# Peptides against a protein of PDB entry 5IXI: the designs that were tried, part 3

Target 1, 141 residues: chain A of PDB entry 5IXI
Amino acid sequence: TPLLDASSLEYLFAQGQYDLVKCLAPIRDPKTEQDGHDIENECLGMAVLAISHYAMMKKMQLPELPKDISYKRYIPETLNKSIRQRNLLTRMRINNVFKDFLKEFNNKTICDSSVSTHDLKVKYLATLETLTKHYGAEIFE

## One batch from the design tools (peptide; aimed at target 1 E42 D100)

Design b1_p9_1_s2 (made by RFdiffusion4, then SolubleMPNN; from b1_p9_1, 4 letters changed)
Fold by OpenDDE base, seed 4:
Structure b1_p9_1_s2 (fold): chain B 141 residues (1-141), chain A 9 residues (1-9)
Amino acid sequence: as target 1 above (141 residues)
Amino acid sequence: YKFPKVLEF
């Protein structure tokens, strides 16, 4: 936002990641099964943003990231537990979709556009607001 | 699963 300087944005981005993963900023309750799926997809998308930001900050490209890169450390712990309870085929599918999306995001968004780390932080925090009940709402008022 | 296009720039 225009009200946040770079230092404040960096802090909020880091804190937002921590709060989301640790469920200190709990995700909103799903209204339907489809809503639950939408929330899950958004959380996985948040992981893509976080990983992409990390890579950009470290001046790394996706091929330089560990091959075992995963969403596990970048999504709410409650969701991670839920995914772990699903069958092997489902987990493999989620992993493949995630990796494919991460790759496509890097190619079509990071490499082919003018997206900056600043943009990723803003997008992350904006999405975080929609996923959580009341967290950070005042920042965008 | 699909990832929402809203996340793309």
Scores: peptide ipSAE 0.079, ipTM 0.718, DockQ to the pose 0.646
OpenDDE base, seeds 1, 2, 3, 5: peptide ipSAE 0.059, 0.058, 0.052, 0.054; ipTM 0.730, 0.730, 0.719, 0.725; seeds 1, 3 fail the geometry check

Design b1_p9_1_s3 (made by RFdiffusion4, then SolubleMPNN; from b1_p9_1, 4 letters changed)
Fold by OpenDDE base, seed 4:
Structure b1_p9_1_s3 (fold): chain B 141 residues (1-141), chain A 9 residues (1-9)
Amino acid sequence: as target 1 above (141 residues)
Amino acid sequence: YKFPKVLQF
């Protein structure tokens, strides 16, 4: 994949988040049921990246983030609707797993490694390319 | 790098 300057990367990262959430860059159709689960997990992973990036940019730690922090604003609206249709126990499980993963990611990856906001943006955009049908294909050859 | 892995629900 080609290297982008900081300004271009910042723009693409912001635009990519918007397009993913608003489904302007729709996620690819699952080939199997398991593929659908993989897509969902990747979307939730994208939310972790986005939230972590936000926290780093604001120089905040997880305890300083709103207690109601959730993936809901960071995943495709279609997926959010799907999750909201699931039973209470399932939703609670998803919420807990997500929060635990976010905490672990922040501690083991952000705090204990050399991961930068630049790295998060690159990872986000690279994942976005694999999740969506055609978005970014011309940019990340 | 230790980026997000598959979440298990």
Scores: peptide ipSAE 0.062, ipTM 0.738, DockQ to the pose 0.154
OpenDDE base, seeds 1, 2, 3, 5: peptide ipSAE 0.059, 0.060, 0.053, 0.054; ipTM 0.737, 0.738, 0.727, 0.731; seeds 1, 3 fail the geometry check

Design b1_p9_1_s4 (made by RFdiffusion4, then SolubleMPNN; from b1_p9_1, 5 letters changed)
Fold by OpenDDE base, seed 1:
Structure b1_p9_1_s4 (fold): chain B 141 residues (1-141), chain A 9 residues (1-9)
Amino acid sequence: as target 1 above (141 residues)
Amino acid sequence: VKFPKVLEF
């Protein structure tokens, strides 16, 4: 595994977010319908990581973030379009699930543990490798 | 709903 310094991680994290959202690193094909649901769930998790990293960098607590904060700009555009086509109740459920993930992560991980912005970057990039079609393999081999 | 694995530290 190559050594990644702080500047390299910062660059890769920023590029990784862009690649995920713009689908330059496309989501892997689901093996089953349940796998598809799991992929979507992890994408919501990726949004939580991105938002949490932003909040930590700005020295903001979760309640200080806009109450209408959404996953929409932090997940693959293809997935966002898919979700937007689903019925209102489904979309409301997804919104609530995302907010629950964000709250739980903040309470149990950000507030109660020593997780740093460095740790978030590493986890984001490592997960990107598993979520997408072979992205990041050259970095985490 | 399962808590995402990506958020498990």
Scores: peptide ipSAE 0.681, ipTM 0.957, DockQ to the pose 0.840
OpenDDE base, seeds 2, 3, 4, 5: peptide ipSAE 0.677, 0.679, 0.666, 0.676; ipTM 0.957, 0.957, 0.955, 0.957

Design b1_p9_2 (made by RFdiffusion4)
Pose (drawn by RFdiffusion4):
Structure b1_p9_2 (pose): chain A 132 residues (1-60, 70-141), chain P 9 residues (1-9)
Amino acid sequence: TPLLDASSLEYLFAQGQYDLVKCLAPIRDPKTEQDGHDIENECLGMAVLAISHYAMMKKMSYKRYIPETLNKSIRQRNLLTRMRINNVFKDFLKEFNNKTICDSSVSTHDLKVKYLATLETLTKHYGAEIFE
Amino acid sequence: SLINYSKKI
C-alpha cells in the first residue's frame, strides 16, 4: 500500500516543480566542474520531464522549468553557448517524447515519480526541515 | 535516467 494517492502525487509534483524553479529546493553543490555541468544537464532533463508531462496531460523553452539560479547563470554565457543549450534541450525533448515515452512505456505517474525521486537527489535536503 | 545524455552542455 503506497503512501500517496493520485491527488497528493499531482499536488506534490506541482509543488516540486515550484520548489525547483523558485529554488526552495536548491540544487546540490557541485563536487567538480564536470559534476556541475552534469547537474545543469539533469536540470535540462527535469525541464523535459515537466514539459512532457504537461503535453501528455493535455493530450498533445526550458527557461521556465529550471532553477532561476541556473537561468541567471546561463544568461551570463555567450550567445553561441545559449544557442547550444537550446539545441541540446530540444534534442533531449524530441528524443524523449518520440522514443522513450513509447519504448519505456512512460506514463504520467512514472514521470512525476522520476521527477520527485530526482528532486530527492538533485537538491539539498529535500523533504527535510532544518532549524538553526 | 529517462533522458539520454549523449549530448551535454

Design b1_p9_2_s1 (made by RFdiffusion4, then SolubleMPNN; from b1_p9_2, 3 letters changed)
Fold by OpenDDE base, seed 2:
Structure b1_p9_2_s1 (fold): chain B 141 residues (1-141), chain A 9 residues (1-9)
Amino acid sequence: as target 1 above (141 residues)
Amino acid sequence: SLIDFSKRI
């Protein structure tokens, strides 16, 4: 597997986000109900990575981010549609858990400078490989 | 259903 320089990682990270959200790199089919929940959790986790990367690139703390920032633009559109079909209470719970985790991730991982934007890209792409049917194979070949 | 993506990272 070839080593990816910073420029290559930047390209692949941007392309991977686009492909995931637009379902050009579709997520794998769930094998069980629990697997479906795991896939959803992984997607939401990837949204945290993407948002954190964005914040770091803009040199912004989470309180400085737009109040409407959410997972919606950072998860597969199919999953976003699925979540939107759930009742308000469920969506509120998802939103709250997401915001709490995002805050925790920022405080414990980003603010102490233990993770760089490079690390976030690597983690994102690695997760993308596990979630998608075939797209990830191209990244690490 | 349960949402627990906090274990991911």
Scores: peptide ipSAE 0.094, ipTM 0.759, DockQ to the pose 0.177
OpenDDE base, seeds 1, 3, 4, 5: peptide ipSAE 0.078, 0.083, 0.081, 0.042; ipTM 0.752, 0.751, 0.755, 0.727

Design b1_p9_2_s2 (made by RFdiffusion4, then SolubleMPNN; from b1_p9_2 with N4D Y5F)
Fold by OpenDDE base, seed 4:
Structure b1_p9_2_s2 (fold): chain B 141 residues (1-141), chain A 9 residues (1-9)
Amino acid sequence: as target 1 above (141 residues)
Amino acid sequence: SLIDFSKKI
């Protein structure tokens, strides 16, 4: 497998985000209820990666981003709709946990430069490959 | 906890 150059990786990362959110790269069907929760968690994790990458590229810290920054525009639209149907306490918990983790990830991982934008893109695309039905299989051919 | 995405990265 040829090594992806920086430009190719950037393209695939951007395209992968769009395809995931718009469900053009549909997530695989869960095998069990727990598998469904695992898939959801992976999607939320990918949202952290995407937002962190954005912040790094803009040379901004996460607290400088709009206060309404959330996972909502970084996860599959179908999943976002699903979350919106859950009870208020669950939604609040998801929101709070996400914000807390995002802050921690920024402070402990991004700010100390232990992770590069390259690392984030690779991790994102690798996760996308494991989650999607077919789209991900083409990424690293 | 049901929400453990912090452990997935």
Scores: peptide ipSAE 0.102, ipTM 0.749, DockQ to the pose 0.176
OpenDDE base, seeds 1, 2, 3, 5: peptide ipSAE 0.091, 0.089, 0.088, 0.051; ipTM 0.750, 0.746, 0.747, 0.724

Design b1_p9_3 (made by RFdiffusion4)
Pose (drawn by RFdiffusion4):
Structure b1_p9_3 (pose): chain A 132 residues (1-60, 70-141), chain P 9 residues (1-9)
Amino acid sequence: TPLLDASSLEYLFAQGQYDLVKCLAPIRDPKTEQDGHDIENECLGMAVLAISHYAMMKKMSYKRYIPETLNKSIRQRNLLTRMRINNVFKDFLKEFNNKTICDSSVSTHDLKVKYLATLETLTKHYGAEIFE
Amino acid sequence: SMPEVLTSF
């Protein structure tokens, strides 16, 4: 018997997206530059998941689906790199919706689950309350 | 590279 029902899961998914974007669920610190880039790449993956879920739900830019801090960080880079980030994101989104959804038979439930399960490891102290 | 979150379904 699971902890959450569909309603709580949907609400938690929406809250999780809110936390990720507004940085109430701050992304974990990088151990290395490579780890940092990997984290940014996982953030693009999270944006793909959020958009894919939205499109899936209604039966049908990454900027609004990633932490604002990374957005401000990306906005500081040269234009070619930003075009590159856009292309990489588009490729991820296309590849995910064209192949992975079908191949791995990804439902909306699995998607929200992966999203939140990824928040548990992508962000600092998710679900915890720290008092000073 | 594809994100792990996208490749690990």

Design b1_p9_3_s1 (made by RFdiffusion4, then SolubleMPNN; from b1_p9_3, 4 letters changed)
Fold by OpenDDE base, seed 2:
Structure b1_p9_3_s1 (fold): chain B 141 residues (1-141), chain A 9 residues (1-9)
Amino acid sequence: as target 1 above (141 residues)
Amino acid sequence: KIPKVLSSF
């Protein structure tokens, strides 16, 4: 597969986010309970990538992001609903861990390693390929 | 590193 030009990558990244969140590109079925947990973690990782990309594009640091910044609008709606039905303590833990990871990623990965928005888009789409049933294969085959 | 799996969850 030829390398994607910048315009194509931008389009696919935007569309990929939409398709993942709206479940138009449904995530793969878990093979085991652990696999299901891994899928969830990967989705949350996708949210980190998406939010970080947004922040970089807006030249915003994490403290400048909306106070209610969360994974909720950056993960599959089905997963979001699943998380919402969990007890408060579990949701609080997820929120805290997510925020901590987001801060860590921003400080130690984005800033220190000089990761670009291009890199984030590539990683996002590559992960989307492994995470979804067939959507990613269509992009990169 | 760019995140893949967030094992802390």
Scores: peptide ipSAE 0.039, ipTM 0.703, DockQ to the pose 0.206
OpenDDE base, seeds 1, 3, 4, 5: peptide ipSAE 0.038, 0.035, 0.038, 0.035; ipTM 0.697, 0.688, 0.701, 0.687

Design b1_p9_3_s2 (made by RFdiffusion4, then SolubleMPNN; from b1_p9_3, 5 letters changed)
Fold by OpenDDE base, seed 4:
Structure b1_p9_3_s2 (fold): chain B 141 residues (1-141), chain A 9 residues (1-9)
Amino acid sequence: as target 1 above (141 residues)
Amino acid sequence: KIPKILSSF
């Protein structure tokens, strides 16, 4: 966003992560079952962005990340609770797919496309706008 | 930039 300087973007990105996870910026109500699936996917995508940003800031490769790194701390708490209630095989699948995607994203998008931390913040905030009920108006007003 | 990760769960 051309109107945001680096410091403003950093602040909004940090606040946005907090608000999303703590459900202070609640995700929008799904219009259909498919819409609900799309929302969940976008939330998992947000986790990928947040983790990738963290890794880039710390200059870490994926194997260097904590063993317990997952989407759990980077998605809305309500969604995390929902996923935890799913059966073991489903949770294992989600975990594996997420980790595979994170690896692919890191290798193909971050490394090959020269994506910067700035780009990740912009994408995060843009996605946050589409996901949440009212938060987008605050960011881009 | 970021496609869908999961189909349906």
Scores: peptide ipSAE 0.055, ipTM 0.736, DockQ to the pose 0.146
OpenDDE base, seeds 1, 2, 3, 5: peptide ipSAE 0.054, 0.054, 0.053, 0.044; ipTM 0.741, 0.736, 0.733, 0.715

Design b1_p9_3_s3 (made by RFdiffusion4, then SolubleMPNN; from b1_p9_3, 3 letters changed)
Fold by OpenDDE base, seed 2:
Structure b1_p9_3_s3 (fold): chain B 141 residues (1-141), chain A 9 residues (1-9)
Amino acid sequence: as target 1 above (141 residues)
Amino acid sequence: MMPKILTSF
């Protein structure tokens, strides 16, 4: 696989976020019910990466992020619609799970500065390829 | 369970 320069990586990361959220790169069909739950879980993880990247770029710590920080702008719109159809308790659970992911990721990975914005972009794009229907295959081959 | 994407760093 060819190495990407910083500018290309920045572009692809921005475009990848847009493509995922707008479902231009649709998420893959679940193979099983458990796979569907795993896909949803990984999408929440993608939101954590996107927000963490934003926070790092702005030199912000988690306490400095808005208290109502949400996954909603960072996951596929189709998934967001699905979640919105669920009952309040389920949505609250998802919100709590997401915030737990964000907090844990920050505490165990981001706070020690062992992960760079570059690393986040690479991981995001690599995961995007696995979550979507063959997105970016030509880039990472 | 923590997403795989977040545990591989």
Scores: peptide ipSAE 0.507, ipTM 0.938, DockQ to the pose 0.806
OpenDDE base, seeds 1, 3, 4, 5: peptide ipSAE 0.505, 0.501, 0.500, 0.506; ipTM 0.939, 0.937, 0.937, 0.938

Design b1_p9_3_s4 (made by RFdiffusion4, then SolubleMPNN; from b1_p9_3, 3 letters changed)
Fold by OpenDDE base, seed 1:
Structure b1_p9_3_s4 (fold): chain B 141 residues (1-141), chain A 9 residues (1-9)
Amino acid sequence: as target 1 above (141 residues)
Amino acid sequence: KKPKVLTSF
């Protein structure tokens, strides 16, 4: 794989977020119903990474972020639209699950380890490659 | 189920 300097990685990370959210890099087709759920779950995880990266870059703690922080602008727009069509209880569950993911990731992985913004970028892009149909081949081939 | 993207750090 090519060596990525800090500026290149920053660019690719920003572009990757944009491509995922705008569905320019569409998420892969689910192979099964469970696979579909796993894909959505990973998208929520990608939102956690993006938010955590943002907080770290701004040197902010989670309590300093807006109380209404949400996955909505950090997941594929198609998935966001799908979730909005689901019933209230389902949407509430998804919100709670996401908040739990974010809280646990912050308390354990971010605060209790030496994870850096660099690590988050790499993990985000690596996951993006597996999560989407045709993304990341140039980086990880 | 914890997303795998949030594991292995």
Scores: peptide ipSAE 0.647, ipTM 0.956, DockQ to the pose 0.864
OpenDDE base, seeds 2, 3, 4, 5: peptide ipSAE 0.646, 0.644, 0.644, 0.646; ipTM 0.955, 0.955, 0.955, 0.955

Design b1_p9_4 (made by RFdiffusion4)
Pose (drawn by RFdiffusion4):
Structure b1_p9_4 (pose): chain A 132 residues (1-60, 70-141), chain P 9 residues (1-9)
Amino acid sequence: TPLLDASSLEYLFAQGQYDLVKCLAPIRDPKTEQDGHDIENECLGMAVLAISHYAMMKKMSYKRYIPETLNKSIRQRNLLTRMRINNVFKDFLKEFNNKTICDSSVSTHDLKVKYLATLETLTKHYGAEIFE
Amino acid sequence: YTYPKSLEF
C-alpha cells in the first residue's frame, strides 16, 4: 500500500516543480566543474520531464522549468553557448517524447515519480526542515 | 553532450 494517492501525487508534483523553479529546493553544490555541468544537464532533463508531462496530460522553452539561479547563470554566457543549450534541450525533448515515452512505456505517473525521486537527489535536503 | 539520467526509465 503506497503513501500517496493520485491527488496528493499531482499536488506534490506541482509543488515540486514550484520548489525547483523558485529555488525553495536549491540544487546541490557541485563537487567538480564536471559535476556542475552534469547537474545543469539534469536540470534540462527535469525541464523535459515537466514539459513532456504537461503535453501528455493535455493529450498533445526550458527557461520556465529550471531553477532561476541556473537561468541567471546561463544568461551570463555567450550567445553561441545559449543557442547550444537550446539545441541540446530540444534534442533531449524530441528524443524523449519520440522514443523513450514509447520504448520504456512511460506514463504520467512514472514521470512524476522520476521527477520527485530526482528532486530527492538533485536538491539539498528535500523534504527536510532545518532549524537554526 | 550526455543524455540526462533523469530521462532514463

Design b1_p9_4_s1 (made by RFdiffusion4, then SolubleMPNN; from b1_p9_4, 3 letters changed)
Fold by OpenDDE base, seed 1:
Structure b1_p9_4_s1 (fold): chain B 141 residues (1-141), chain A 9 residues (1-9)
Amino acid sequence: as target 1 above (141 residues)
Amino acid sequence: YKKPKVLEF
């Protein structure tokens, strides 16, 4: 397992976000319907990480971000398109769930703990390895 | 929805 300096980690984190959203690193095929639900849930979590990292880097609090912040630009485009095709109530539920994830993560993990931007990058990349088909193995093995 | 594992620190 190679040791990454800060610049390398920053690069990989940026590239990882791009790869996930643009589906260059496609999410893995669900093994079951529940697995598919879990994958979507983790994607929402990845969006929370990305947004939280952005806010921390900009030294902004979540209330300072637009009130209409969304997961849409932070999840795989294929998933985003899928969600947009679902009915209004489902989309509302997903949005509420995401907002709850973001709020809880900010209030507890970010504000009440010692989690750093470094930690977020590492967790993001580590999760990419499990969430996508073949991404990240050379980084963490 | 359960809390995503990615958000567990």
Scores: peptide ipSAE 0.643, ipTM 0.953, DockQ to the pose 0.841
OpenDDE base, seeds 2, 3, 4, 5: peptide ipSAE 0.640, 0.643, 0.640, 0.641; ipTM 0.952, 0.953, 0.952, 0.951

Design b1_p9_4_s2 (made by RFdiffusion4, then SolubleMPNN; from b1_p9_4, 5 letters changed)
Fold by OpenDDE base, seed 3:
Structure b1_p9_4_s2 (fold): chain B 141 residues (1-141), chain A 9 residues (1-9)
Amino acid sequence: as target 1 above (141 residues)
Amino acid sequence: YKFPEVLKF
């Protein structure tokens, strides 16, 4: 990743979140069925990064966050719509796995102060580059 | 540091 000052990184991180969710930075086409699953998992991972960053900025832990917090507002709207079309059991599974993953990440990584907000922004933007078709190339050119 | 990996479903 290129060197960015704090101000630029903050801006790009905020813009990247918006572009991902609003599908202004469209997700790349899956090459295989498994690739499609990997893409979805990465998107859910992006939600974890975004939520964790928010919590750190507010100096809050996950139990202090709203209980209704979920991936829905932190993933591409197209993916959210796709997930909502799946059966109840599948949605419950996704919800449970996400919550467990978020909790684990918060407890083992955030609470231990092993990751800073700076690191989260860098990881988010780096992942965004790999997930999207042309966004990364435009941002880091 | 640890970053999130692919979610395990």
Scores: peptide ipSAE 0.058, ipTM 0.714, DockQ to the pose 0.171
OpenDDE base, seeds 1, 2, 4, 5: peptide ipSAE 0.042, 0.056, 0.038, 0.037; ipTM 0.704, 0.720, 0.687, 0.689

Design b1_p9_4_s3 (made by RFdiffusion4, then SolubleMPNN; from b1_p9_4, 4 letters changed)
Fold by OpenDDE base, seed 4:
Structure b1_p9_4_s3 (fold): chain B 141 residues (1-141), chain A 9 residues (1-9)
Amino acid sequence: as target 1 above (141 residues)
Amino acid sequence: FKKPKVLEF
């Protein structure tokens, strides 16, 4: 019996998404301002992974999803609130950057079938461990 | 913006 079978991985992936968004697994404290920006950037990447995984599981292409797909429901709520407080141009830039990340990831990684849903879950959880203060330490220890 | 490391496979 494998320690982490498909069912266990699916559960952990779902729980990890919930914990990240609800800040039950709080993101780590930034070491510098640049580190803070890097953390935010990776959170946007986590949103791309979550959305891509969802689309793959539903056998949908990204263009079939709502045109107003956003990172808002896939990043820590605290970060979402922070972004909302930023000026319009900054918010527009973040939104455009996220859309670019999503499109590029879809075109270069998802559409060519180079990555499976399994790979996405593993990468998500592995990154979650590095982004948060203490989450997942028992899994990868 | 940098390409997020999480998206590198």
Scores: peptide ipSAE 0.612, ipTM 0.949, DockQ to the pose 0.811
OpenDDE base, seeds 1, 2, 3, 5: peptide ipSAE 0.609, 0.610, 0.610, 0.607; ipTM 0.948, 0.948, 0.948, 0.948

Design b1_p9_4_s4 (made by RFdiffusion4, then SolubleMPNN; from b1_p9_4, 5 letters changed)
Fold by OpenDDE base, seed 1:
Structure b1_p9_4_s4 (fold): chain B 141 residues (1-141), chain A 9 residues (1-9)
Amino acid sequence: as target 1 above (141 residues)
Amino acid sequence: SKFPKVLQF
């Protein structure tokens, strides 16, 4: 139960992001249609988390990020390809949902709480365990 | 869409 050092946690977080996006840690099979939607929703959340972490590391506010920031490079490639094949209205809705998540998370959690980059890394890795198939990320705090 | 669990702190 030793506390992970900062460098180890940073490494695991970076590797976790890579594994999720490149589908080296594939997302779990949905049990139902709603579960599939929930998985997609959590993937969008993971994108928000990754972007927020990046902004915090760069000492940058979200409005300073590119206006066309997207989830596309922060979600599993398989899911991204799936979304790209959906109709325009669906894609627009997903874009809006993502932007709403990003805005709400920034306003409520990043700006109004004591959340740190450390907290974001831990949450990201912990969520990978629930989101992906057989992914075991033991985080000690 | 419901707010993702991953973003709930």
Scores: peptide ipSAE 0.714, ipTM 0.963, DockQ to the pose 0.852
OpenDDE base, seeds 2, 3, 4, 5: peptide ipSAE 0.713, 0.712, 0.713, 0.709; ipTM 0.962, 0.962, 0.962, 0.962

Design b1_p9_5 (made by RFdiffusion4)
Pose (drawn by RFdiffusion4):
Structure b1_p9_5 (pose): chain A 132 residues (1-60, 70-141), chain P 9 residues (1-9)
Amino acid sequence: TPLLDASSLEYLFAQGQYDLVKCLAPIRDPKTEQDGHDIENECLGMAVLAISHYAMMKKMSYKRYIPETLNKSIRQRNLLTRMRINNVFKDFLKEFNNKTICDSSVSTHDLKVKYLATLETLTKHYGAEIFE
Amino acid sequence: YKRPESLEF
């Protein structure tokens, strides 16, 4: 018997997206520059998941689906790099919706689950309350 | 570039 029902899961997914974007769920610190880039790449993956879920739900840019801090960080880079980030994101989104959804038979449930499960590891102290 | 792990199912 699971802890959450569909309603709580949907709400938690919406809250999780809110937390990730507004940085109430701050992304974890990088151990290395490579780890940092990997974290940014996982953020693009999270944006792909959010958008894919939205499109899936209605039966059909990454900027509004990533932490604002990374957005401000990306806005500081040269134009070619930003075009590059857009292209990489588009490729991820296309590959995910064209292949992975079908191949791995990804439902909306699995998607929300992966999103939140990824928040547990992508962000600092998710679900915890720290008092000073 | 590498595919995000969050996109693996």

Design b1_p9_5_s1 (made by RFdiffusion4, then SolubleMPNN; from b1_p9_5, 4 letters changed)
Fold by OpenDDE base, seed 4:
Structure b1_p9_5_s1 (fold): chain B 141 residues (1-141), chain A 9 residues (1-9)
Amino acid sequence: as target 1 above (141 residues)
Amino acid sequence: FKKPKVLEF
């Protein structure tokens, strides 16, 4: 019996998404301002992974999803609130950057079938461990 | 913006 079978991985992936968004697994404290920006950037990447995984599981292409797909429901709520407080141009830039990340990831990684849903879950959880203060330490220890 | 490391496979 494998320690982490498909069912266990699916559960952990779902729980990890919930914990990240609800800040039950709080993101780590930034070491510098640049580190803070890097953390935010990776959170946007986590949103791309979550959305891509969802689309793959539903056998949908990204263009079939709502045109107003956003990172808002896939990043820590605290970060979402922070972004909302930023000026319009900054918010527009973040939104455009996220859309670019999503499109590029879809075109270069998802559409060519180079990555499976399994790979996405593993990468998500592995990154979650590095982004948060203490989450997942028992899994990868 | 940098390409997020999480998206590198």
Scores: peptide ipSAE 0.612, ipTM 0.949, DockQ to the pose 0.810
OpenDDE base, seeds 1, 2, 3, 5: peptide ipSAE 0.609, 0.610, 0.610, 0.607; ipTM 0.948, 0.948, 0.948, 0.948

Design b1_p9_5_s2 (made by RFdiffusion4, then SolubleMPNN; from b1_p9_5, 4 letters changed)
Fold by OpenDDE base, seed 4:
Structure b1_p9_5_s2 (fold): chain B 141 residues (1-141), chain A 9 residues (1-9)
Amino acid sequence: as target 1 above (141 residues)
Amino acid sequence: VKKPKVLEF
């Protein structure tokens, strides 16, 4: 990634978030039911990265973020629509899982300052390559 | 629940 300077990385990160949410870079087709579940979990993880990056940039802690913080605006719209139609128990579980991911990531990774905003951008973009059908080929080629 | 790989650093 020698060609990815700071400005390029910032642009690509922003564009990548947009592409993922708007399904311009659609998530890959699951190979199995378990793979489908893994994909959804990775999407929740992508939401955690995006939120964590925002918090770090604003020098905010999780308690300072809205208490109704959610994955909904940070995952593919198609997945969001799918989750919304699931039963209450399932939606509660997903929400709890997401909040657990966010809490753990903040406590163990962010608070320890072991990861920078730069690292989050790189990881986000790298994951887009594996999570979506045809994204990132030019970036990582 | 399996932890997402994206969150592993």
Scores: peptide ipSAE 0.653, ipTM 0.952, DockQ to the pose 0.788
OpenDDE base, seeds 1, 2, 3, 5: peptide ipSAE 0.652, 0.650, 0.649, 0.650; ipTM 0.952, 0.952, 0.951, 0.951

